# Peptides against a protein of PDB entry 4M9S, part 102

Target 1, 135 residues: chain A of PDB entry 4M9S
Amino acid sequence: SRGLVGVECITPYSYKSLAMALQRCVEVLSDEDRSALAFAVVMPPGVDIPVKLWSCVIPVDICSNEEEQLDDEVADRLKRLSKRGALLSGKRMPVLTFKIDHIIHMFLKHVVDAQTIANGISILEQRLLEIGNNN

## One batch from the design tools (peptide; made by RFdiffusion4, then SolubleMPNN)

Design b1_p25_4_s1
Fold by OpenDDE base, seed 4:
Structure b1_p25_4_s1 (fold): chain B 135 residues (1-135), chain A 25 residues (1-25)
Amino acid sequence: as target 1 above (135 residues)
Amino acid sequence: DEEARRAAEEAARRARFYRFFRPVP
């Protein structure tokens, strides 16, 4: 499947309309899914990211410290987002991954609170260090 | 007042949105 990297020449007008549409999509999300989407901004766009890495930044309130349960809950949230206005794209094989598109990422960079972005980056960096030390 | 109710519902919706988001530039 040749990913048509269609350089969609987004006119400023198209961008504004798309941003408004995306804002409406975000506003109708649950608080949990909206939080997940906010923290998705810390991921590099256009890259298939394993759920394990998403679980480093997606906020989840679970009763267990089991990583398996964390990954499952994160995956469920990301799956819901992938079904809403193509906010994310998921692949199941060979490993479950999710990707944020450049256009969605660009939107999020403009609309997600700066403190949320900073916190997400800090958390991701910390968790990556922990994973690296445990390997 | 129906107008006041609609305004309150919209304000609540916006408040939920702006927990993590800011207005689109």
Scores: peptide ipSAE 0.170, ipTM 0.668, DockQ to the pose 0.584; fails the geometry check
Fold by OpenDDE base, seed 2:
Structure b1_p25_4_s1 (fold): chain B 135 residues (1-135), chain A 25 residues (1-25)
Amino acid sequence: as target 1 above (135 residues)
Amino acid sequence: DEEARRAAEEAARRARFYRFFRPVP
């Protein structure tokens, strides 16, 4: 399967075609996976982000009080996104991380609701402060 | 009837999409 990324270098219409393709990909996601993808926009692109940090912003509908279960559920969502059109890339070692590519991030920045982005950033900032205070 | 059903399903799909996303400019 030629990754959607390969289309960008071929024609001046690559962006529009890529955007349309990505929109279609997003529309066929489950509500859960689509929500996860929306909040992925708050992460810096091109950086391998540990699942622990993703779990600060990725919404989970069914959450146990166990932090480990949260990370597992988040990881599963991110893994599914990684399998769908390479929306994310994952690494298992040394720590499980996921990365959003610049192109996907740029797309999300344009299509994700501004309030969602603002909320996600606020949540991330709050959670990072909490983590920092506990260390 | 089948066409109306398909249209409704597409409308529902779009509605779910626009929960967090806006149309591609």
Scores: peptide ipSAE 0.167, ipTM 0.675, DockQ to the pose 0.623
Fold by OpenDDE base, seed 5:
Structure b1_p25_4_s1 (fold): chain B 135 residues (1-135), chain A 25 residues (1-25)
Amino acid sequence: as target 1 above (135 residues)
Amino acid sequence: DEEARRAAEEAARRARFYRFFRPVP
């Protein structure tokens, strides 16, 4: 399925229609997948992001503190999002990555709660610093 | 009864959406 990459929203009306369609798509997601999508807004659009970096912001409720389980659970959520309405694009080689397109990202910036965005950015910044200090 | 059921399902769907999202401007 060709991703929404080719949809030129030429008019405000086209954008409104797309936004309504996306809203309906988001409303039928599971709570886990919807939460993952909300926090996807903190990632830069059009960039293939490794699962390891996604795991810095995607909220998970796993009981295990094992990092491998975290990455696997995050990957599963992102895979589901990629299959549902092409909300993300996944690549398996050379490393498993996911990308949010510009249209979806722009939509999310307008509809995700401001506090959620702020929290996601703060968490990402903190965890990136931790990764940087351990390397 | 069926109309009331559909309305309740839609209301529940919307409520779940607004946990992290706000209405489209």
Scores: peptide ipSAE 0.174, ipTM 0.684, DockQ to the pose 0.599
Fold by OpenDDE base, seed 3:
Structure b1_p25_4_s1 (fold): chain B 135 residues (1-135), chain A 25 residues (1-25)
Amino acid sequence: as target 1 above (135 residues)
Amino acid sequence: DEEARRAAEEAARRARFYRFFRPVP
């Protein structure tokens, strides 16, 4: 099944219908998966992003500080999102990555709370600096 | 009763959605 990648021209009506469909899909997500989707807006669309970078912004409550456990939990969430409404696309090789489609990203830019976006960007920047300093 | 139940379920779905999301302009 060819995903939403093939939609070259979306009319305003098609957009509204798609937005309503996406809203419905988001409303039936768990709070955990919905939170993950909200923070996906901080990622650039159309780019295969490694799970390690996703783990910088996806909120996960873990008992251990093990980075590997964090990545696994994040990967599971992103996999679920990939299976629901084509919200993400996953690639296993050479490294596990996830990509947000431009259409989904545009939708998220309109519907995700501005404070959530700002917080997500701030968190990502902080985590990237931490990773950079540890190298 | 069934209409009231459906309305309540829809309201609950919307409330969950708007935790991180806002209405589409």
Scores: peptide ipSAE 0.174, ipTM 0.682, DockQ to the pose 0.602

Design b1_p25_4_s2
Fold by OpenDDE base, seed 3:
Structure b1_p25_4_s2 (fold): chain B 135 residues (1-135), chain A 25 residues (1-25)
Amino acid sequence: as target 1 above (135 residues)
Amino acid sequence: EEEARRRAEEEARRRRFYRYFRPVP
């Protein structure tokens, strides 16, 4: 899917219209997918992020703490998001990655609850430290 | 009746949206 990189919001109206469209897209998501999208705000925009890093912040209830199962479940969510209004862009090669568009990220930064953002950042930092310490 | 149902569905969608999201500025 082509990202919204080429979309120029020249007028406040254009931005509002886009925001409204995005809001509608978000509103029709499942709670699970919407949660995933909310936490996508903690990722830097325009960067292909490996699923492993996404799995650090995407809330998933799994029966096992196995990282592989976590990654698979997260990947499925991100895939669904990528199919809906180009909320994310996925690449399968060389490594499965997803990126959030700048416009989408900007939207999320303004509309995601501040506590959710703070929690997401905290969780990401914690998980990265754990990964780093285990290396 | 159909309009009332549509409105209720829209309101329900909006409520779900605001679990993690705040109104668009």
Scores: peptide ipSAE 0.175, ipTM 0.683, DockQ to the pose 0.583
Fold by OpenDDE base, seed 4:
Structure b1_p25_4_s2 (fold): chain B 135 residues (1-135), chain A 25 residues (1-25)
Amino acid sequence: as target 1 above (135 residues)
Amino acid sequence: EEEARRRAEEEARRRRFYRYFRPVP
């Protein structure tokens, strides 16, 4: 018997309260972590995404052009976000991945600036094309 | 004075929030 994943109809009230709580969590982030979270909206929710793919859209300042350092800096940002409530969930094994929850993603779709979303999508598309052409 | 400081800090946080995010409707 496949249990009907009951669509918990989030009441508008519960959603509003949750959204307000999430907004408060976002407001207390550093500018860097907040930027990382904003661009997380371009990722599919509920999927364990490798750090390498996150690095395509997460803005970070690195001391060198080494790809390994980029991934490490991105991972550090995402790790901090994962420690802030339910913003992200990290998995270390077998490969370091991060996942955005459906609820958080839904929240971000409503609250992230339209220009930020558009930029994030454009950047992701560009980076994926570059990866595809190098493969 | 403490309340005024708290309010100023909250306003500053809100201003930073709006760089990438908009208010919850």
Scores: peptide ipSAE 0.185, ipTM 0.686, DockQ to the pose 0.544
Fold by OpenDDE base, seed 1:
Parts: sequence; structure tokens; C-alpha cells
Structure b1_p25_4_s2 (fold): chain B 135 residues (1-135), chain A 25 residues (1-25)
Amino acid sequence: as target 1 above (135 residues)
Amino acid sequence: EEEARRRAEEEARRRRFYRYFRPVP
């Protein structure tokens, strides 16, 4: 059992100052991008997650009946978030993936509404079961 | 008027933020 050596990223910044800066960053996001970021809390930090899995939890207003359009829209949102500071890190090869940093994830755990977290987990679990049953 | 507008915009921003987020303690 490789203990997740939580690399305590010793940030020279006080938690308070970082949290305040992140809060301001989140407040200026669009409603869509902010919603995407909120649901990012359900993903494990430090892991490159394929867009397909992100699409299970990221809320989309216009559900295209086509799965490809859903992934593209989610990818666009995640790309925008990746350009906003250190919120997400994108990787194109071998598969398009996005990763949430431990610091950001820790912040989100403290500031995202508990009901939102619970809903996100439930949705993710449901979607994963559906994917598993189709395989 | 400018201060009132700025405050209203900040309040609106906060309301949108708190849809999914809670204030930093």
C-alpha cells in the first residue's frame, strides 16, 4: 500500500492569503466555468483524468444528444480553467486529460458546498456504474 | 453613484459565487 505521501507543498503563502486569492479568482469566472470548477472537487487530485470521466460530473446546460459534443464542451471549459492560474493542468498526449492540483483540491474541499460535493459524487458513481455495465 | 454601482457589482459577484461555494473562513 503505497501511502499517498501527501507532498505537503510548503507554500510560502499563508493559507489565508492563498484562499483569498483563489476565492477572488473563482468569483470572476463565468457561471459555467465556476460550476465546472465546483464539481472538479469530486476528482482525485494529482491524477490525469480523461475528458470522458470529467464529462460525467461537469454540468452542461446544452446536453447534445451526441456524446462527442458533450466531451468537446467539457474540454473547452476545462481548457479555460487551465488558463486561469493553477486551477487545472491539461495534457494532450496520449489522451486529452486534465489534472487538479492538490492545493486547489484542498481549497475546493473547504469552500464548495457540501450538497454540491454529495451530488457530484452520486452523479459520478451513477455514471461509472452505467459505463461499467455497458462494457 | 460609482461607489453604489461598484458595491452592487461586488454583491452580484458574491451571490453568483455562493451558488456552489461558501465563504473562506
Scores: peptide ipSAE 0.181, ipTM 0.677, DockQ to the pose 0.558
Fold by OpenDDE base, seed 5:
Structure b1_p25_4_s2 (fold): chain B 135 residues (1-135), chain A 25 residues (1-25)
Amino acid sequence: as target 1 above (135 residues)
Amino acid sequence: EEEARRRAEEEARRRRFYRYFRPVP
């Protein structure tokens, strides 16, 4: 089975068909995984992003204030997404990273709620500034 | 009953989807 990575959206029809397939894929996700995918839209496509940066935007319900647990939980969510319909691509070495491809990112730009996107960007910017100031 | 259950589950699934997503055009 050729993964979604091999699908080129050349025509509006092809895009619509792919989008419908992706929508169905998203609908079967857990609420947590679906939320993670929604916020993935704020990341630049085609770039291997370290888990630490993903953790800036991926919503996680954890009881502990331990940053290490946050990264682990985020990584687990992203791993699940990577196993489902090639929504993400993960690399374990040299550093654990995840990448959103251009096709999925294009889909997300069209379907993710505008307020969610705006909030995600704002949160990312804020947390990046905090990381930068602590270094 | 099984068909009604399936439809209800599909509708619930769609409602959960639209928490963060809008319909595909």
Scores: peptide ipSAE 0.193, ipTM 0.686, DockQ to the pose 0.599

Design b1_p25_4_s4
Fold by OpenDDE base, seed 4:
Structure b1_p25_4_s4 (fold): chain B 135 residues (1-135), chain A 25 residues (1-25)
Amino acid sequence: as target 1 above (135 residues)
Amino acid sequence: SEEAAREAEEKARQERFYKYFLPVP
């Protein structure tokens, strides 16, 4: 069984052109959306990830104590990112998921602050352990 | 030169871009 040959998206865009386009997309984001995008770098690329897992790392300052509202707020941010320059791709069925493209992820890995990446990974690991222990 | 001006603008944009990805307080 020949495994799914990962379609390496050969973008006809030069790295410089892509970087410029991404930079423009990032510049027009709100501070909250830019922060969400920065923390998206901790997620594995090319994987449909449920909103619940995104909520482990996406910072939310204003939310109700209800977990559903937290997920909704995170989902709204991710939806905005998906609409701006296709930074993310979303699927609604069967469960709402978002995916970061390999190219975008690789870009973020080089431009997001190293400490932010490290913190995000640490937070994700901690939250995953907590979720696992509560099951 | 027009080319030098474009390079300077690009550099300025890059500097602004990196400021957006500083650690979240």
Scores: peptide ipSAE 0.094, ipTM 0.542, DockQ to the pose 0.211
Fold by OpenDDE base, seed 2:
Structure b1_p25_4_s4 (fold): chain B 135 residues (1-135), chain A 25 residues (1-25)
Amino acid sequence: as target 1 above (135 residues)
Amino acid sequence: SEEAAREAEEKARQERFYKYFLPVP
């Protein structure tokens, strides 16, 4: 079956319909999932991103010393987003990855606060540096 | 008018959207 976003993009009124559809999808999300979606804007669109990198920016409520638990929680959120109007696409093998499509990403760029985007990028950069230093 | 009412409802919906979507101020 085609995702909600995919259907809307086929119509002559694709932009307006897409915006409305996405708005409806966002409104029904939990606060946690909606936050995760917002921070997805910091990722490059059209790229399969490993969960490990998503976990660098996706906020989690459960504090754990075990990084694997954090990754699992992040993965669960991203999976839910994948099921909600195909907001994300996931791949299981060989490594669990998620991808944000260009259209969704463009929408997020217009609706997510600029400061939030900037902060998210900064956090990602910092975390990537930390990961790199451990190699 | 019915059209005016629909427009007002849409604006209200949009306002709610932004209010609840942003995770941080």
Scores: peptide ipSAE 0.069, ipTM 0.512, DockQ to the pose 0.104
Fold by OpenDDE base, seed 1:
Structure b1_p25_4_s4 (fold): chain B 135 residues (1-135), chain A 25 residues (1-25)
Amino acid sequence: as target 1 above (135 residues)
Amino acid sequence: SEEAAREAEEKARQERFYKYFLPVP
């Protein structure tokens, strides 16, 4: 998969120009999609992450507590992010996964509130423990 | 000046951008 790293090798986008482009992309997002993007910073970059794990950290306001609906809603948000400015990359087989590029991750690390990052990591750790204990 | 206007717009964009990444409750 030609990630943004492959594009950087070809496109002489300065760090400043990339930051400006990303800023504009973020500004046009809905509040919920922008929040989803912010929490993507807690995921390791360059790794295909299953939607199930994304659902542990992406804030979703759904009426039903059905995990299947949660995953679907999260997947929809991540799909929108993948289409808008290639903020994420998606893979459908064998399991639906999404990946954040190193460059975008680095950008988010600098612009997302530090407390949000810390909280997101803590939440992810807690959810992973819960999943691990139930399996 | 056009330059001053661009600078003001960029500053405004930056302020809006940082506002979007404040802690999500």
Scores: peptide ipSAE 0.062, ipTM 0.513, DockQ to the pose 0.211
Fold by OpenDDE base, seed 5:
Structure b1_p25_4_s4 (fold): chain B 135 residues (1-135), chain A 25 residues (1-25)
Amino acid sequence: as target 1 above (135 residues)
Amino acid sequence: SEEAAREAEEKARQERFYKYFLPVP
């Protein structure tokens, strides 16, 4: 079974207000950062996820095939998203991780294309399987 | 007319917003 469990979130902000705020943030993102934000929907909210796992789902077409460069590029995108409207939260110690908040995740579930979500989940599952077999 | 213009602008902005989340190649 593939999919995400729905979550309930209590917020002082109306759905419309959140949508407006996110819309303004998304409009000024680069295409690559906007794509990264879209694929963040496949991650479970409220969990600190290592950059290496983010690199499994975030599309990168401009960096080398070297793993180190891939992780660095992904980290840079996630850092920009963290700074831009606090779309993500980053933790540097002890290991660099990023987390998507429940409220942002809830909104992404409504606006990200269903096929994009399905593809992202499938890719993540495949990559995790490959990593598990190589450890 | 000003209210109608604001509503039309907001609708247009929303349409652009959702287009950003179409399938990524």
Scores: peptide ipSAE 0.080, ipTM 0.530, DockQ to the pose 0.214

Design b1_p25_5_s1 (from b1_p25_5, 13 letters changed)
Fold by OpenDDE base, seed 4:
Structure b1_p25_5_s1 (fold): chain B 135 residues (1-135), chain A 25 residues (1-25)
Amino acid sequence: as target 1 above (135 residues)
Amino acid sequence: DEVRAAMERTRELLAKETNKVLEKL
């Protein structure tokens, strides 16, 4: 099982200066990419995470039975996010991974709804356990 | 803090699964 249902969180910014700087980057994102960014909050900052594991929390609108297609779509979203300042950092070697910046993670912790964060973490944990049991 | 604890658990799980991904290369 993969992905979260897309959730859009609109919250007043607690840190005006950081928010103002990031707002411009976030505003130009598509709704899908903003949702993906929101769920990035459940990932530990500063850790290179494989796309497969990102797919556990990134909501994808594509319903496919092919796992590769889902990973590709997730990768595309993360790639787009990585092109927006310091939102994410992509790494291709040894495997395609993405990392959320500490500053961005801190920002997201304040602007993403607390219940969404909690639910996202729970879902991530469940999916990781499922993956672990299947491997 | 339950959220913090959950985050730590997921971090550990992520590490395990990441290692598995790397081992399959």
Scores: peptide ipSAE 0.421, ipTM 0.860, DockQ to the pose 0.031
Fold by OpenDDE base, seed 5:
Structure b1_p25_5_s1 (fold): chain B 135 residues (1-135), chain A 25 residues (1-25)
Amino acid sequence: as target 1 above (135 residues)
Amino acid sequence: DEVRAAMERTRELLAKETNKVLEKL
């Protein structure tokens, strides 16, 4: 198993026009895609990040431990997010990457629990160090 | 704060690993 345990994304600022619009976009997502979006908050905004590195934080409960299958599943989730309300920006060349925009990141920082964010960043750091040591 | 510091560390690690991914194309 890879990733983090899923977290719900709920905003207390539903009366703000932008927050309300984003909330509506979040509400139509599947539980899995919504969870993936929540954990996108641990990534730095405005950075094109390869799918392999997204796989370090995107929650995946039921899949093979094979890296290729995990990356494909994560890529599919991120692709769906990129097509729904422009929550992410995908880039295919030179390698498949995804980027979270600053405005979406700011929104997520307000709706995702601060301790969850801190823990997610710590887990990301640990996994990145492990990847680096194995290469 | 601690979160900002941690994010900066991960940003550096992400950059390093991203470069490795690009080098393996």
Scores: peptide ipSAE 0.421, ipTM 0.862, DockQ to the pose 0.031
Fold by OpenDDE base, seed 1:
Structure b1_p25_5_s1 (fold): chain B 135 residues (1-135), chain A 25 residues (1-25)
Amino acid sequence: as target 1 above (135 residues)
Amino acid sequence: DEVRAAMERTRELLAKETNKVLEKL
């Protein structure tokens, strides 16, 4: 029984103060960036996820059906989020990836609607299965 | 918890597809 070493994130900040700070950060985002951030909750925290897989859940209103444009638009949104505090962490090598930290994920889990989370997970699973079957 | 089970399945799928992306590099 390997005990889940609960990473006690000793945040020096009270949960309430962190939540308030994060809420303020979210309030200044565009509607599109806020939506992208909300759907980040369906991703497992602490995992570097390629942009292609982020595109499975990030809602994008693009005029073109080209997959390349979709990935670029998603990447731009995630890049903006990564520059806004510690909302996301980007990595360029070996491929462009983004990850959500546990603290941010925990925050989102409390503020994002439960039905939205459930729907997002379902959509992600379906799209991943489709990708897997086409490869 | 059905949500937890779904999240775990999704995690496995993400891992598989991530590996495929890396193998094509």
Scores: peptide ipSAE 0.421, ipTM 0.860, DockQ to the pose 0.033
Fold by OpenDDE base, seed 3:
Structure b1_p25_5_s1 (fold): chain B 135 residues (1-135), chain A 25 residues (1-25)
Amino acid sequence: as target 1 above (135 residues)
Amino acid sequence: DEVRAAMERTRELLAKETNKVLEKL
């Protein structure tokens, strides 16, 4: 996966300049995609996470009784984020996964509300435990 | 702190569940 780390090795950017560029990318997102990006902060950076596990924290407005539809909607949102300034990195094989880069994660830690982060982590932990008990 | 501890727990849980997903392929 081509991560932002590779780009930084080519051209040095100041933290401030990078933050401004990222802020601009965030401003043009839809409300739904911006919300999804905010919750990406609860994931560990540099780890390929399956879409099923992303669905534990990414909010979806459409109520579906089918879990498969939920995962598809989450995947679409994450895919859009991956196309916007490489906010995420997607991988299709062996399974569809997404990864947040360390730089993006650091940015989100500064701009996402602390209570939102805490709540997101709590929700993720609870849902992971539920999945683990059902498998 | 509590946030760091929670993040570590979630990392471990994510690793376990990721492995389960990969084993089912």
Scores: peptide ipSAE 0.422, ipTM 0.860, DockQ to the pose 0.031

Design b1_p25_5_s3 (from b1_p25_5, 16 letters changed)
Fold by OpenDDE base, seed 4:
Structure b1_p25_5_s3 (fold): chain B 135 residues (1-135), chain A 25 residues (1-25)
Amino acid sequence: as target 1 above (135 residues)
Amino acid sequence: DEVREAMERTRKLLAEVTARELARQ
């Protein structure tokens, strides 16, 4: 199994320019895309990460057990996020990957609940170990 | 702290798994 229960990103108002700008971007997201963005905090910044690995932590409800559908839905969400300011950067070659920037990552670390972050990292680690053992 | 350590482990695991996934393609 993979994924996390969806958690909403909390974006308290800040007088700092970065937080203010990013808050505006986050506010216009759908609840689902905002949740996906919240869980992007568990990824190390500056790393091109394949969609398959994003799917380990991005919460998706497609009512399907087909893995390809899960990856496609995750990819769609990440694509939407990549088109909103500088939230994510996508790359198609050699495989479809997404990267979170350090600036965005720092923002998320301050607006996502610390326990949620810790749990998300733990789950990601577990999923990665499982993938490693099954490959 | 625990979070930093976990992130570091995860970064290494991500690198390993990513390399395997790229090789599998």
Scores: peptide ipSAE 0.399, ipTM 0.864, DockQ to the pose 0.032
Fold by OpenDDE base, seed 5:
Structure b1_p25_5_s3 (fold): chain B 135 residues (1-135), chain A 25 residues (1-25)
Amino acid sequence: as target 1 above (135 residues)
Amino acid sequence: DEVREAMERTRKLLAEVTARELARQ
């Protein structure tokens, strides 16, 4: 199976106009979408990433172990996030990808636990190696 | 910084795997 155990993003942030706006956007998310957003911090900003690779880090608790169903669920979450302001940017052609912008990534680095980030990066690396070795 | 180093390694690996995935589609 793929995905991380879900964690919540820490929303308290310094009083800045941008931070306040982003905090409000985060607060209106469902718990599942908020967790997905938190783990988006492990991805490099400004890179168009296929859904399959997002599924390596987006936590999914209620889903079958079938890859197709997992990817569909992850895609749905990322699509919802892309519709919430500038949280993510989706691209449909030539392949469905999502990108986290630098500003959002910087925000997440300040509000997501450092150990969570480190663990998420480690897990991503491991899963990418597994994918690479099997293809 | 260990996190920065890990991010750099992961970025390179991600680029490689992404290229393969995009080519497969």
Scores: peptide ipSAE 0.398, ipTM 0.865, DockQ to the pose 0.032
Fold by OpenDDE base, seed 1:
Structure b1_p25_5_s3 (fold): chain B 135 residues (1-135), chain A 25 residues (1-25)
Amino acid sequence: as target 1 above (135 residues)
Amino acid sequence: DEVREAMERTRKLLAEVTARELARQ
């Protein structure tokens, strides 16, 4: 499954302590990592999700169409995000998974465009159905 | 709320697919 085209987080947000701290973390990210973070909003918070399923929504614009290359690139982006405090939590065993926290998810719901969220959810559902039908 | 409903459907589907993927390992 292939990710979405890249989009950026909406930078302007009400300046509360948490929001300001998170914005500072987001500002130092590359455009690609920031886009990956944006689309993390379409995932349910508190759930460990395999990289393969993250690849359904994480935008990749410079990678090969090969699934192996896609998964590796997505994993690298998510790993970088997991090193930025509470942005994501990674788990290596038994399968490499990533989880978004509820607080970060709430933040993203306010700083990611609503239409982007809606589109991302629709695409995720479609791609999950395709996976389900093929397995 | 269409977005909420879509998210709920996706959550259930995601859980099913995740379970299968984890079982395949």
Scores: peptide ipSAE 0.400, ipTM 0.863, DockQ to the pose 0.032
Fold by OpenDDE base, seed 2:
Structure b1_p25_5_s3 (fold): chain B 135 residues (1-135), chain A 25 residues (1-25)
Amino acid sequence: as target 1 above (135 residues)
Amino acid sequence: DEVREAMERTRKLLAEVTARELARQ
């Protein structure tokens, strides 16, 4: 498996206005998609990030040992999230990338526990270092 | 803040790795 395991956004929420609307959107997600959204909080907002790098933190259970298949699974989750309005924005060319909006990112910072965020950042950093050293 | 510092380091690293990945493909 890749990424963090078994962690989701803290639901239900008690927010007002836009936060309440986002809460409702999150509550109707599948567990897998909600988990993927939770770990999107470790990414910097407003940056187009390749799927390969998303796969460093998006939790994916055992599918195949092929990295391409892991990336495909991550991409599918992110695509579903991108169809939920402002949750994510996808770009297909030249490389498939996804971007988290600043507003969504701020929301997630409140609904994902601090320790999960810290751990996710640490994992991302370590995996990025590994990628950098192996390329 | 340690978390803020970690996020900043990660942001820089992410930018570097992203640039390389985009160039490779």
Scores: peptide ipSAE 0.401, ipTM 0.864, DockQ to the pose 0.031

